# Peptides against a protein of PDB entry 3C2G: the designs that were tried, part 2

Target 1, 209 residues: chain A of PDB entry 3C2G
Amino acid sequence: IRTFDLLGLLLHDSDAIDGFVRSDGVGAITTVVQYPNNDLIRAGCKLLLQVSDAKALAKTPLENILPFLLRLIEIHPDDEVIYSGTGFLSNVVAHKQHVKDIAIRSNAIFLLHTIISKYPRLDELTDAPKRNRVCEIICNCLRTLNNFLMMWIPTPNGETKTAGPNEKQQVCKFIEIDILKKLMSCLSCEGMDTPGLLELRSTILRSFI

## One batch from the design tools (peptide; made by RFdiffusion4, then SolubleMPNN; aimed at target 1 K100; its pose is not in this set)

Design b2_p20_4_s4
Fold by OpenDDE base, seed 3:
Structure b2_p20_4_s4 (fold): chain B 209 residues (1-209), chain A 20 residues (1-20)
Amino acid sequence: as target 1 above (209 residues)
Amino acid sequence: DEELEKLKKELLEKLEKILS
């Protein structure tokens, strides 16, 4: 635990982060968090989030790492782990088609829906820190979904990748009224990326027209 | 736990290489 905290303090610049990633730091963290200790898992996932936007990740094989993280998020009922994990997922899939494919094959779409569905409506949460954390988790999930949906939006030349039938079915669950209400509730949270959420709303609407 | 200590050691060794 202390080791991860120290690493987090030292990995404060982009060069150090890239060096860590190039040295298989992500793989090292994933190995460590396989140890059954909740505090260790929290610290490890937090560190993953801290390095999740590293440029060096573009050259890092994620075929084994990403499925492991998705499984960890699925089975660990901890808001901090889920926050860090979904944040990592959102960042690593951004602008990387091959990573999106790995995530989708690993049932990421269904997992995102499951996570959002698990949490109550934000207006039902009276504790501000809890409400904010839940909002951030939902936003991470929705941002990840947006990155997936963008693959299936037709380009001006009419070309587009087509979602499979299973993916379509899973995506359709995100237009459920409860999911949409949670999306809208996130817009009222202070400090959230409102423009990004509005973009997602537009993407969702276009995807289901 | 001995296994946890081994994992911590490995992580520290990687850090030392990066910061050297």
Scores: peptide ipSAE 0.048, ipTM 0.638, DockQ to the pose 0.011
OpenDDE base, seeds 1, 2, 4, 5: peptide ipSAE 0.028, 0.027, 0.027, 0.024; ipTM 0.526, 0.504, 0.487, 0.506

Design b2_p20_5_s3
Fold by OpenDDE base, seed 3:
Structure b2_p20_5_s3 (fold): chain B 209 residues (1-209), chain A 20 residues (1-20)
Amino acid sequence: as target 1 above (209 residues)
Amino acid sequence: SWIEELQEELKKKIQELLEE
């Protein structure tokens, strides 16, 4: 735990982060978080989030890392783990079709739906820190989903990657009435205007465009 | 396209929700 904290403190600039990633730092973290220690898992996922936008990740194979992280998020009902993990996912899939494919094959779409379904409506949360964290999590999920959807948008010449039947089914779950009600409540809720909520609203709207 | 179809379905469902 202290080691991850120390590592996080050492990663102050982009060069240090890239150096860490190039040295298979992401793989090292994923190895360590396999230990059944919740604090270690939290710290490791947080560190993953911290390096998730590193340029060096473009050259890092994620075929073994990403499925493991997704499983970790699935089995640990911890807001901090979910926040960090979905944040990592959102960042690593951005602008990387091959990473999107890995995530989708690893049941990421379904997982994102499960996460959103798990949390209550924001207006039902009275604890501000909890509410803010939930906002961030949902935002991470939808941002990731939007990145997936981009793959199936037709190009100007009419060419497009086709979604498989499973992907279609999984995506369709996001337009179920309960999910829609939840997302719409985020758009209409009052008295909770935070930067996180604004980002969430923006992300929701992008999903509907 | 499938995405266009999905968007149309989404619009319909939103409309249904707004009418509740």
Scores: peptide ipSAE 0.487, ipTM 0.919, DockQ to the pose 0.802
OpenDDE base, seeds 1, 2, 4, 5: peptide ipSAE 0.485, 0.483, 0.483, 0.484; ipTM 0.918, 0.918, 0.918, 0.919

Design b2_p20_6_s1
Fold by OpenDDE base, seed 2:
Structure b2_p20_6_s1 (fold): chain B 209 residues (1-209), chain A 20 residues (1-20)
Amino acid sequence: as target 1 above (209 residues)
Amino acid sequence: MEELEKELEELEKKILEELE
């Protein structure tokens, strides 16, 4: 725990972060967070988030790391873990088709739906810090999902992968009435990614229905 | 706990090596 806290304080420069990642720091964190210690898991996930946009991650195999993280998010009802984990996910899948594929194969789309569905409506959260954290989590989910959808949107270059039937079905779950109501409750939240929400809806309606 | 401490020490060592 102390090590992760110290690392979080020291890893502010891009070169140091890249060095950490090149040393298999992400793998090391994932090994450490396998211990049943909630504080350790929180600290580890926070550190993952801090290094999640490192350039060196582009060269890091995530085939084992990403499924593990997704499982961790799935089984831990901890907002801090979910925040850090979804933040990590959103950053690592950005502009990386291979990583998106790993996440999708690991049932990430369904997981994102589950995460959003499990949280109460934002307008029902009276505690501002809690509300803000949940809002951030949902934004992370939306960003991740939009990144996934980009793989299946026709590009001018004509090379677009077609979403499989299972993926299409999972994506279409995000336009169901219950989840839409949940997402709409976020529109009043300061800091909500409203454009991302609208983009998601628009993309699903145009390309998946 | 001993195994965890060892893993943390190894991580610290790796980080230090990369920063040198």
Scores: peptide ipSAE 0.025, ipTM 0.582, DockQ to the pose 0.014
OpenDDE base, seeds 1, 3, 4, 5: peptide ipSAE 0.020, 0.022, 0.018, 0.024; ipTM 0.492, 0.559, 0.481, 0.565

Design b2_p20_6_s3
Fold by OpenDDE base, seed 5:
Structure b2_p20_6_s3 (fold): chain B 209 residues (1-209), chain A 20 residues (1-20)
Amino acid sequence: as target 1 above (209 residues)
Amino acid sequence: MEELEEELKKLEKEILEELE
């Protein structure tokens, strides 16, 4: 735990973060979090989130890392782990087609739905810190989903991938009324990027028109 | 880069020792 905190302090600038990633720092963290210690897992996932937007990740093979992290998020009930993990996922898939493909093959779309489905509506949460954290998790999930959907939007210039039947079926689950209500409840959360959330919601809905 | 990799290995070892 202390070690991850110290690492977090050392990784205070973009150059240090890129250096860490180029030295297989992400692989090192994923090796450490394989041990069944909740505090260690939480600290490791937080550190992953911290480095998740590093430019060096574009050149980092994630074939072994990403499926492991997705499985960790799937089986771990800790909100902080889920927050950090979904945040990492949303950042690493951004603008990286090969990473999106790995995530989708690893059942990421279904996992995102499962995560959102697990949490109650935000208006049912009376504890403000808990409500805010749940809102952030849902937003991470939506941002990740949006990144996937963008692959299948026809562009005037370029090859567009077509979503497979399984992917389409998984995406369809996000227009369920209970899911939509949960998304709408996020709009009332303090500090939320309401315009961004509305945009994501609209993109999801338009994918079915 | 090599120096950073060595430090990461040391940190991994320290974490493992704390878990034992």
Scores: peptide ipSAE 0.026, ipTM 0.555, DockQ to the pose 0.014
OpenDDE base, seeds 1, 2, 3, 4: peptide ipSAE 0.021, 0.022, 0.022, 0.021; ipTM 0.533, 0.591, 0.562, 0.515

## One batch from the design tools (peptide; aimed at target 1 L11 H12 I17 D53)

Design b2_p21_1 (made by RFdiffusion4)
Pose (drawn by RFdiffusion4):
Structure b2_p21_1 (pose): chain A 208 residues (1-190, 192-209), chain P 21 residues (1-21)
Amino acid sequence: IRTFDLLGLLLHDSDAIDGFVRSDGVGAITTVVQYPNNDLIRAGCKLLLQVSDAKALAKTPLENILPFLLRLIEIHPDDEVIYSGTGFLSNVVAHKQHVKDIAIRSNAIFLLHTIISKYPRLDELTDAPKRNRVCEIICNCLRTLNNFLMMWIPTPNGETKTAGPNEKQQVCKFIEIDILKKLMSCLSCEMDTPGLLELRSTILRSFI
Amino acid sequence: ADTEIKEMREENKELLEELEE
């Protein structure tokens, strides 16, 4: 845990996090967090979140790491882990087609739907720290969804990709009535929460 | 999440500069 904390302090900028990724740091973190201990898992995921915007992640073999992290997000009961995992997922798929492909094959879009659907409306959360966390989680999920949807929107540049049935059923779940009600309620609930502005802006983008 | 990463990195840079001094 202290090693994770120390690496978190050392990796202050882009060059450092890229150096860590080139040294197989992401693979090391994911291997270690297989140990069933929540403090250790929380610490490892915090560091993964920190290095998630690394451009070197375009070169790291993610065929095994990514499905493992999606499974972790799916079953781990604590919100800090979910926060870190979904934050990492939003950055790791960004600008990387082959990584989006890995995520789709592991049902990443279906998982985003499940993560958003499990939380009550933001107006039903009393403690401010927790409400802000659920708000950032939803925000992370929708930002991940938006990084996927770019593939299938006609671009005059000429890269009109066709969605397979697998991608179609996952994306279409986001027009089911339950999630639309929840998403529209985040847009209008009446809520002093620092992450609310970014969340509402991201929701509008998801509908667009 | 990105805002928290940016703030953490700014604090880490300042702490490393103080330790080097």

Design b2_p21_1_s2 (made by RFdiffusion4, then SolubleMPNN; from b2_p21_1, 9 letters changed)
Fold by OpenDDE base, seed 2:
Structure b2_p21_1_s2 (fold): chain B 209 residues (1-209), chain A 21 residues (1-21)
Amino acid sequence: as target 1 above (209 residues)
Amino acid sequence: SSREVAQLRAENKELLEELLE
């Protein structure tokens, strides 16, 4: 735990982060968080989030890492773990088709829906820190979804992947009124990525209309 | 600016409400 905290303090520049990732730092973290220690899991996932936008991740095999992380998020009812994990997921799938494919094959779409569905409406949360954390989690999930949806939107260059029937069905769950209301509720939260949410809106419209 | 962000949020909220109709 202390080691992860120290690492988090030291990894402030992109080169250091890339160096850590190139040395299989992500794999090391995932190994450590397999131990049944909640504090360790929290610290590890937080560190994952901190390195999740590293350029070196594009060259890191995630075939074993992503399924593990997704399972971890699925089974741990810890907001901090879920926040860090979904944040990691959203960042690692960004602009990486291969990683998106791994995540989707690992049932990420369904998991994202499950996570969003699990949390109450934001207006029912009176504790501001809790509300903000939940909002961030939902935003992470929606951002990840946006990244998935972008794969199936026709680009001017003409080459678009088509979603399989199962993926389409899973994606359709996100147009449920309760999910959309939660998206809308996130707009009221301070510090949220409003441009990102607007992009998601656009993506949803293009995908379903 | 904070004002611009607030405006964007308001606009986005309105559009989402339309989507839900």
Scores: peptide ipSAE 0.022, ipTM 0.502, DockQ to the pose 0.020
OpenDDE base, seeds 1, 3, 4, 5: peptide ipSAE 0.020, 0.019, 0.018, 0.015; ipTM 0.512, 0.493, 0.509, 0.456

Design b2_p21_4_s2 (made by RFdiffusion4, then SolubleMPNN; its pose is not in this set)
Fold by OpenDDE base, seed 5:
Structure b2_p21_4_s2 (fold): chain B 209 residues (1-209), chain A 21 residues (1-21)
Amino acid sequence: as target 1 above (209 residues)
Amino acid sequence: GPLTPEERKLIEELIEELKSM
């Protein structure tokens, strides 16, 4: 725990973060969070989130890391772990086709739906900090989904991958009425990127026209 | 800015500590 806190303080710029990632720092964190200690898992996932947009991740083999993290998020009930893990996922898949492929093969689309489905509607949450955290988690999930959808949008260059039938079926679950209601409820959260949420909603809905 | 040599050394030591856990 203390080690993660110290690392978090030292990783204050992009060069430091890239240096950490090049030194297999992500692998080191994922090794440590395999221990059944909730505080350690929380601290480790928070540090993963902090380095999740590092350029050096494009050269890091994630085949062993990403499936493990997805499983951790699936089984761990802690909102802070889910927040950090979904945040990491959303950032690490961005602009990285090979990472998107690993995530999708690791059942990430279904996991994202499961996470959103697990939480109550935001209007049912009276505690503002809890409500905001849940909203952030849902947004991380939807942003990750958007990153997957972008892979299947026809580009002028014609090199667009087609979504498989299983992926299409899993994506269809996000237009369920309960999921859409939860997405709409996020628009009322204070401090949220409302324009971004509206864009995500539109992208999701357009994928089914 | 870029890591100082001292900060780099400390990060490397902390990474090794994490790997030893």
Scores: peptide ipSAE 0.047, ipTM 0.643, DockQ to the pose 0.868
OpenDDE base, seeds 1, 2, 3, 4: peptide ipSAE 0.021, 0.028, 0.031, 0.029; ipTM 0.462, 0.601, 0.587, 0.485

Design b2_p21_7_s3 (made by RFdiffusion4, then SolubleMPNN; its pose is not in this set)
Fold by OpenDDE base, seed 3:
Structure b2_p21_7_s3 (fold): chain B 209 residues (1-209), chain A 21 residues (1-21)
Amino acid sequence: as target 1 above (209 residues)
Amino acid sequence: MHYRPITPELLEKIKKLQEEL
């Protein structure tokens, strides 16, 4: 635990973060968080979130790391683990087609829907810290979904990947009224990326038209 | 990308965490 807190203090610039990632630091964290200690898992997932925007991740093999993290988020009911893990996922899939393909093959679309579905509506949460954390989790899930949907939007050049029938069916669950209500509730939260959530809403609508 | 400068307060937190390891 204290080792991850110390590492999170030492990883204070982009060069230190890229050096850590190049030294298989993500693989090292994922090895250590296999130990069944909740505080260790929280600290490790928080450190993963801190390095999730590193340029060195574009050269890191994620075939074993990403399925493990998705499974950890699926089985661990902890908001801090889910926040850090969905934050990592949303950053690591950005601009990386091969990482999007690994995530989709690892059932990420269904997992994102499952996470959003488990949380209450934000208007039912009276505790402001809990409400803000739930909003951040939903936004991480939705931002990850946007990154997937963007692969299947036709470009003016006619080159688009077609979503498979299973992926289409999983994406159709995000137009459920309860999911749309949760998206709309996030648009009403202070300090949220309102432009990013509006772009996601546009991307969802364009994926069904 | 957040650059966190090594402040005296950050250095003291690092030392305290090292003494507790």
Scores: peptide ipSAE 0.025, ipTM 0.449, DockQ to the pose 0.690
OpenDDE base, seeds 1, 2, 4, 5: peptide ipSAE 0.006, 0.021, 0.019, 0.010; ipTM 0.366, 0.423, 0.421, 0.390

Design b2_p21_7_s4 (made by RFdiffusion4, then SolubleMPNN; its pose is not in this set)
Fold by OpenDDE base, seed 5:
Structure b2_p21_7_s4 (fold): chain B 209 residues (1-209), chain A 21 residues (1-21)
Amino acid sequence: as target 1 above (209 residues)
Amino acid sequence: SHYVPVTEELKKKIEELKKEL
């Protein structure tokens, strides 16, 4: 635990973060978070989030790491772990087609729906810190979904990847009324990435036209 | 300010972390 806090203190600049990632730092953290210690899991996932935008991740093999993280955020009850894990997922799939493909093959679309579905509506949460954390989790899930949907939007010049029938069916679940109500509730939260949520709304609409 | 190349000390700490687990 103290060692993750110390690592977080050393990873302040982009070069240090990239050096850590090139040294299999993500693999090291994912090994550590396999232990049944909630404080260790929380600290490890927080550190993963801190390095999740590293350029070196584009060259890191994630075939074993990403399915494990998806399994962790599927089953773990702690919102701090879910926040960090969904934040990592959102950042790591950004602009990386091969990482998106690994995540989708690992049932990530269905998992994102499951995570959003398990939380109450934000208007039912009276505790402001809890409400904000739940909103951040939902936004991380929706941003990840946006990154997936962008693969299937026709580009003027290219062979558009077509979503498989299973992926299409899983995407259709995000237009359910309860999911849309949660999205609208997130748009009303202060300090949220409202532009990103509006981009997702546009991407969803374009995916169903 | 001794610029210790953060990479070797960080590698060492990662390996120490792997041994303490």
Scores: peptide ipSAE 0.014, ipTM 0.430, DockQ to the pose 0.071
OpenDDE base, seeds 1, 2, 3, 4: peptide ipSAE 0.007, 0.014, 0.008, 0.008; ipTM 0.390, 0.423, 0.379, 0.401; seed 4 fails the geometry check

Design b2_p21_8_s3 (made by RFdiffusion4, then SolubleMPNN; its pose is not in this set)
Fold by OpenDDE base, seed 5:
Structure b2_p21_8_s3 (fold): chain B 209 residues (1-209), chain A 21 residues (1-21)
Amino acid sequence: as target 1 above (209 residues)
Amino acid sequence: SKENLEKRKEEEELLEELLEK
């Protein structure tokens, strides 16, 4: 645990982060979080989040890593793990079609829906730190969803990637009233990174309603 | 831009209307 904390402290330099990633650091973390220790899992996932925007990840195979992480998030009720994991997911899928495909094949859409759905409305949370963390989690999920939805937006060339029937059904769940209300709540939350959420709202309204 | 802001406002209103159904 302390080791991960130390690594986290050392990995503030972009070159150092890239070096870590190129040395299969992500794989190493993934191996560590397989042990049934909650503190270790938290620390490992946090470290994953810290390196999730590294340039070197573009060259890192995620075929084995991403499904494992998604499963970990699925089975873990820990907000910190979910926060870190969804943050990682959001970052690694950004602008990377092949990673999006891996995530979708690994049931990411359904998982994200499940995560958002399990949390209460933000106005029902009286504890500010908890409310903020929940908002961040939901935001991570929604940003990721937006990245997925962008795949199905008609290009000027008229070529739409036809979502498979199953994927379409999964996406349709995100336009349910509960999810949309939570989107609005997140947009109203102070300090939230709203551009991605605004784009999601726009995408939903224009292309999916 | 002003145009973008107006667009976002319209989108907000549309979403609110949908949620009131």
Scores: peptide ipSAE 0.324, ipTM 0.853, DockQ to the pose 0.025
OpenDDE base, seeds 1, 2, 3, 4: peptide ipSAE 0.202, 0.206, 0.203, 0.204; ipTM 0.781, 0.785, 0.783, 0.783

Design b2_p21_8_s4 (made by RFdiffusion4, then SolubleMPNN; its pose is not in this set)
Fold by OpenDDE base, seed 4:
Structure b2_p21_8_s4 (fold): chain B 209 residues (1-209), chain A 21 residues (1-21)
Amino acid sequence: as target 1 above (209 residues)
Amino acid sequence: SKENLEKLKEEEKLEEELLKK
């Protein structure tokens, strides 16, 4: 735990982060967080988030890492873990089709829906730190989702992959009334990715329905 | 924001139109 904290403090420059990642640091973290220690899991996921933008990740196989992380997020009702995990996910899928595919195959879309669904409406959260954290989580989810959707949006310049029926169905769940209300409740939150939310909804309505 | 509300209204309208088909 302290080691991860220390690493987090030390990994503040891009070169160090890249070095860590090149040395299979992400794999090391994921190995460590497999142990049933909540503090360790929190620290590890936080560290994952810290290295999630590393350039070296583009060369790191994530086939074993992403499914594990997604499962970890699924089973841990810990906001810090979920925050870090969704943040990691959001960052690693950005601009990387292969990584998006891995995540989607690992049921990431449904998971993100589940994550959003599990939290109350933001306007019902009276605790500001909690509300802010939940807002951040939702933002991470939205960013990730939008990144996924980009795979299936027709671009003027190219053939787009068609979403499978399951993916389409899962995507459409985000416009269901309950989830939509929850997402809309985020509009009042400072720092909310409102454009991301609107983009998500718009994209679903235009391309998936 | 006012802008966001307008965007939401547009999307709601779109949704209604799509649901009618």
Scores: peptide ipSAE 0.018, ipTM 0.501, DockQ to the pose 0.018
OpenDDE base, seeds 1, 2, 3, 5: peptide ipSAE 0.015, 0.014, 0.016, 0.017; ipTM 0.459, 0.452, 0.468, 0.489; seed 3 fails the geometry check

## One batch from the design tools (peptide; made by RFdiffusion4, then SolubleMPNN; aimed at target 1 L49 K100 N147; its pose is not in this set)

Design b2_p22_1_s2
Fold by OpenDDE base, seed 4:
Structure b2_p22_1_s2 (fold): chain B 209 residues (1-209), chain A 22 residues (1-22)
Amino acid sequence: as target 1 above (209 residues)
Amino acid sequence: EELFVKVPPLSEEEIEEILKKL
């Protein structure tokens, strides 16, 4: 715990973050969070989120890290772990086709649906800090989904991968009325990336045409 | 490399047309 907090204070510069990632810092964190301590898991996932946009992650093998993190988020009921883990996932898959492929093979699409399904509608949450955290989690899930769906949208200048039958079936769950209502509730939240959520809505609809 | 071209948001009219086909 204290070590991760101290590391988080030292990792304020992009070169320091890249240095940590090049030194297998992500692998070190994932090794430490295997211990069944909720405070340690929370602190480790928070540190993962802090380094999740590092340029050095494009050169880091994530084949063992991503499946482990996805399983951790699946099992752990803590909103702070889910926030940090979905934030890490959304950042690490951005602009990295090979990382998207690892996440999809590791059942990430279904996990994102499960996470969104677990939380109530934002209008049912009376506690403002909790409502904001749940909104951020849903937005992280949706941003990750958008990053996946964009791989399967035909671009004028390239062959797009086709989603497999399993991936298509998993994506179809995001057009369920309860998921769409949660998406619409996020669009009504102040301080959210409304343009990003509108892009996602458009990307979802384009994935069914 | 921007691996993804930013696709413009669908208009409400385009959304309604897509939903009628589903």
Scores: peptide ipSAE 0.028, ipTM 0.553, DockQ to the pose 0.031
OpenDDE base, seeds 1, 2, 3, 5: peptide ipSAE 0.025, 0.027, 0.026, 0.025; ipTM 0.580, 0.602, 0.559, 0.583

Design b2_p22_7_s1
Fold by OpenDDE base, seed 1:
Structure b2_p22_7_s1 (fold): chain B 209 residues (1-209), chain A 22 residues (1-22)
Amino acid sequence: as target 1 above (209 residues)
Amino acid sequence: SPEERAREAALKNSEDAVKEGL
């Protein structure tokens, strides 16, 4: 824990973050969060989130890391772990086709739906910090979904990847009225990536119309 | 079993040591 706190305090510049990532820091964190200690898991996942936009991650193999993190999020009911883990996922899949493919093969689409489905409606959450955290989690899930859907949108050159039948079926669950209501409720949260959520809405519409 | 309890205790002690160090 103290090491992660110290690392979190030292990793304020992009060069230090890139240095940590190049030294297999993500693998090191992933090894540490295998210990069944909730505080350690929280701290480790938070540190993963802090380094999740690092340029060096484009050169880091995630084939072993990403499935493990997805499994951790699946089994761990902690909002802070889910927040950090979904935040990490949303950042690492951005602009990285190979990472998107790893995530999808690791059942990420289903997991994202499961996470969103398990949380109550934001209007049922009276505690503002809890409501905001849940909104952030849903937003991370939806931003990740947007990154996946963008793979299957035709480019101006007419080239498009086709989603597999299973992926299409899992994506279709995101047009459920309860999921759409949660998406719309996130647009009302302060400090949310409203442009990104509007982009997702547009992407969903283009994927299903 | 006593052996399972000893293994669980050893695991917990190692986890606590990692927690204190990290």
Scores: peptide ipSAE 0.017, ipTM 0.458, DockQ to the pose 0.014; fails the geometry check
OpenDDE base, seeds 2, 3, 4, 5: peptide ipSAE 0.015, 0.014, 0.013, 0.012; ipTM 0.461, 0.393, 0.412, 0.419; seeds 2, 3, 4, 5 fail the geometry check

## One batch from the design tools (peptide; aimed at target 1 Y83 N91 N140 N147)

Design b2_p23_2 (made by RFdiffusion4)
Pose (drawn by RFdiffusion4):
Structure b2_p23_2 (pose): chain A 208 residues (1-190, 192-209), chain P 23 residues (1-23)
Amino acid sequence: IRTFDLLGLLLHDSDAIDGFVRSDGVGAITTVVQYPNNDLIRAGCKLLLQVSDAKALAKTPLENILPFLLRLIEIHPDDEVIYSGTGFLSNVVAHKQHVKDIAIRSNAIFLLHTIISKYPRLDELTDAPKRNRVCEIICNCLRTLNNFLMMWIPTPNGETKTAGPNEKQQVCKFIEIDILKKLMSCLSCEMDTPGLLELRSTILRSFI
Amino acid sequence: HTHLTEEGMEELEERILEELEEE
């Protein structure tokens, strides 16, 4: 845990996190967090979140790491882990087609739907720290969804990709009534929460 | 921490909104 904390302090900028990724740091973190201990898992995922915007992640073999992290997000009961994992997912798929492909094959879009659906409306959360966390979590999920949807929107540049039935059923779950009600309620609930502005902006983009 | 989005996403959204206004 202290090693994770120290690496977190050392990796202050882009060159440092890229150096860490080229040294197989992401693979090391994911291997270590297989140990069943929540403090250790929380610490490892915090560091993964920190290095998630690394351009070197375009070169790292993610065929095994990514499905493992999606499984972890799916079953781990604590919000800090969900926050870190979905934050990492939103950055790791960004600008990387082959990484989006890995995520789709592991049902990443279906998982975003499940993560968003499990939380009550923001107005039903009393403690401010927790409400802000659920807000950032939903925000992370929808940012990940938006990074996927770009593939299938006609671009005059000429890269009109066709969605397979697998991608189709996952994306179409986002027009089911339950999640639309929840998403529209985040847009209008009446809520002093620092993450609310970014969340509402991201929701509008998801609908667009 | 840092947030990343796809390049050109904002321009694509503006184009979609212009098409919807025309309709």

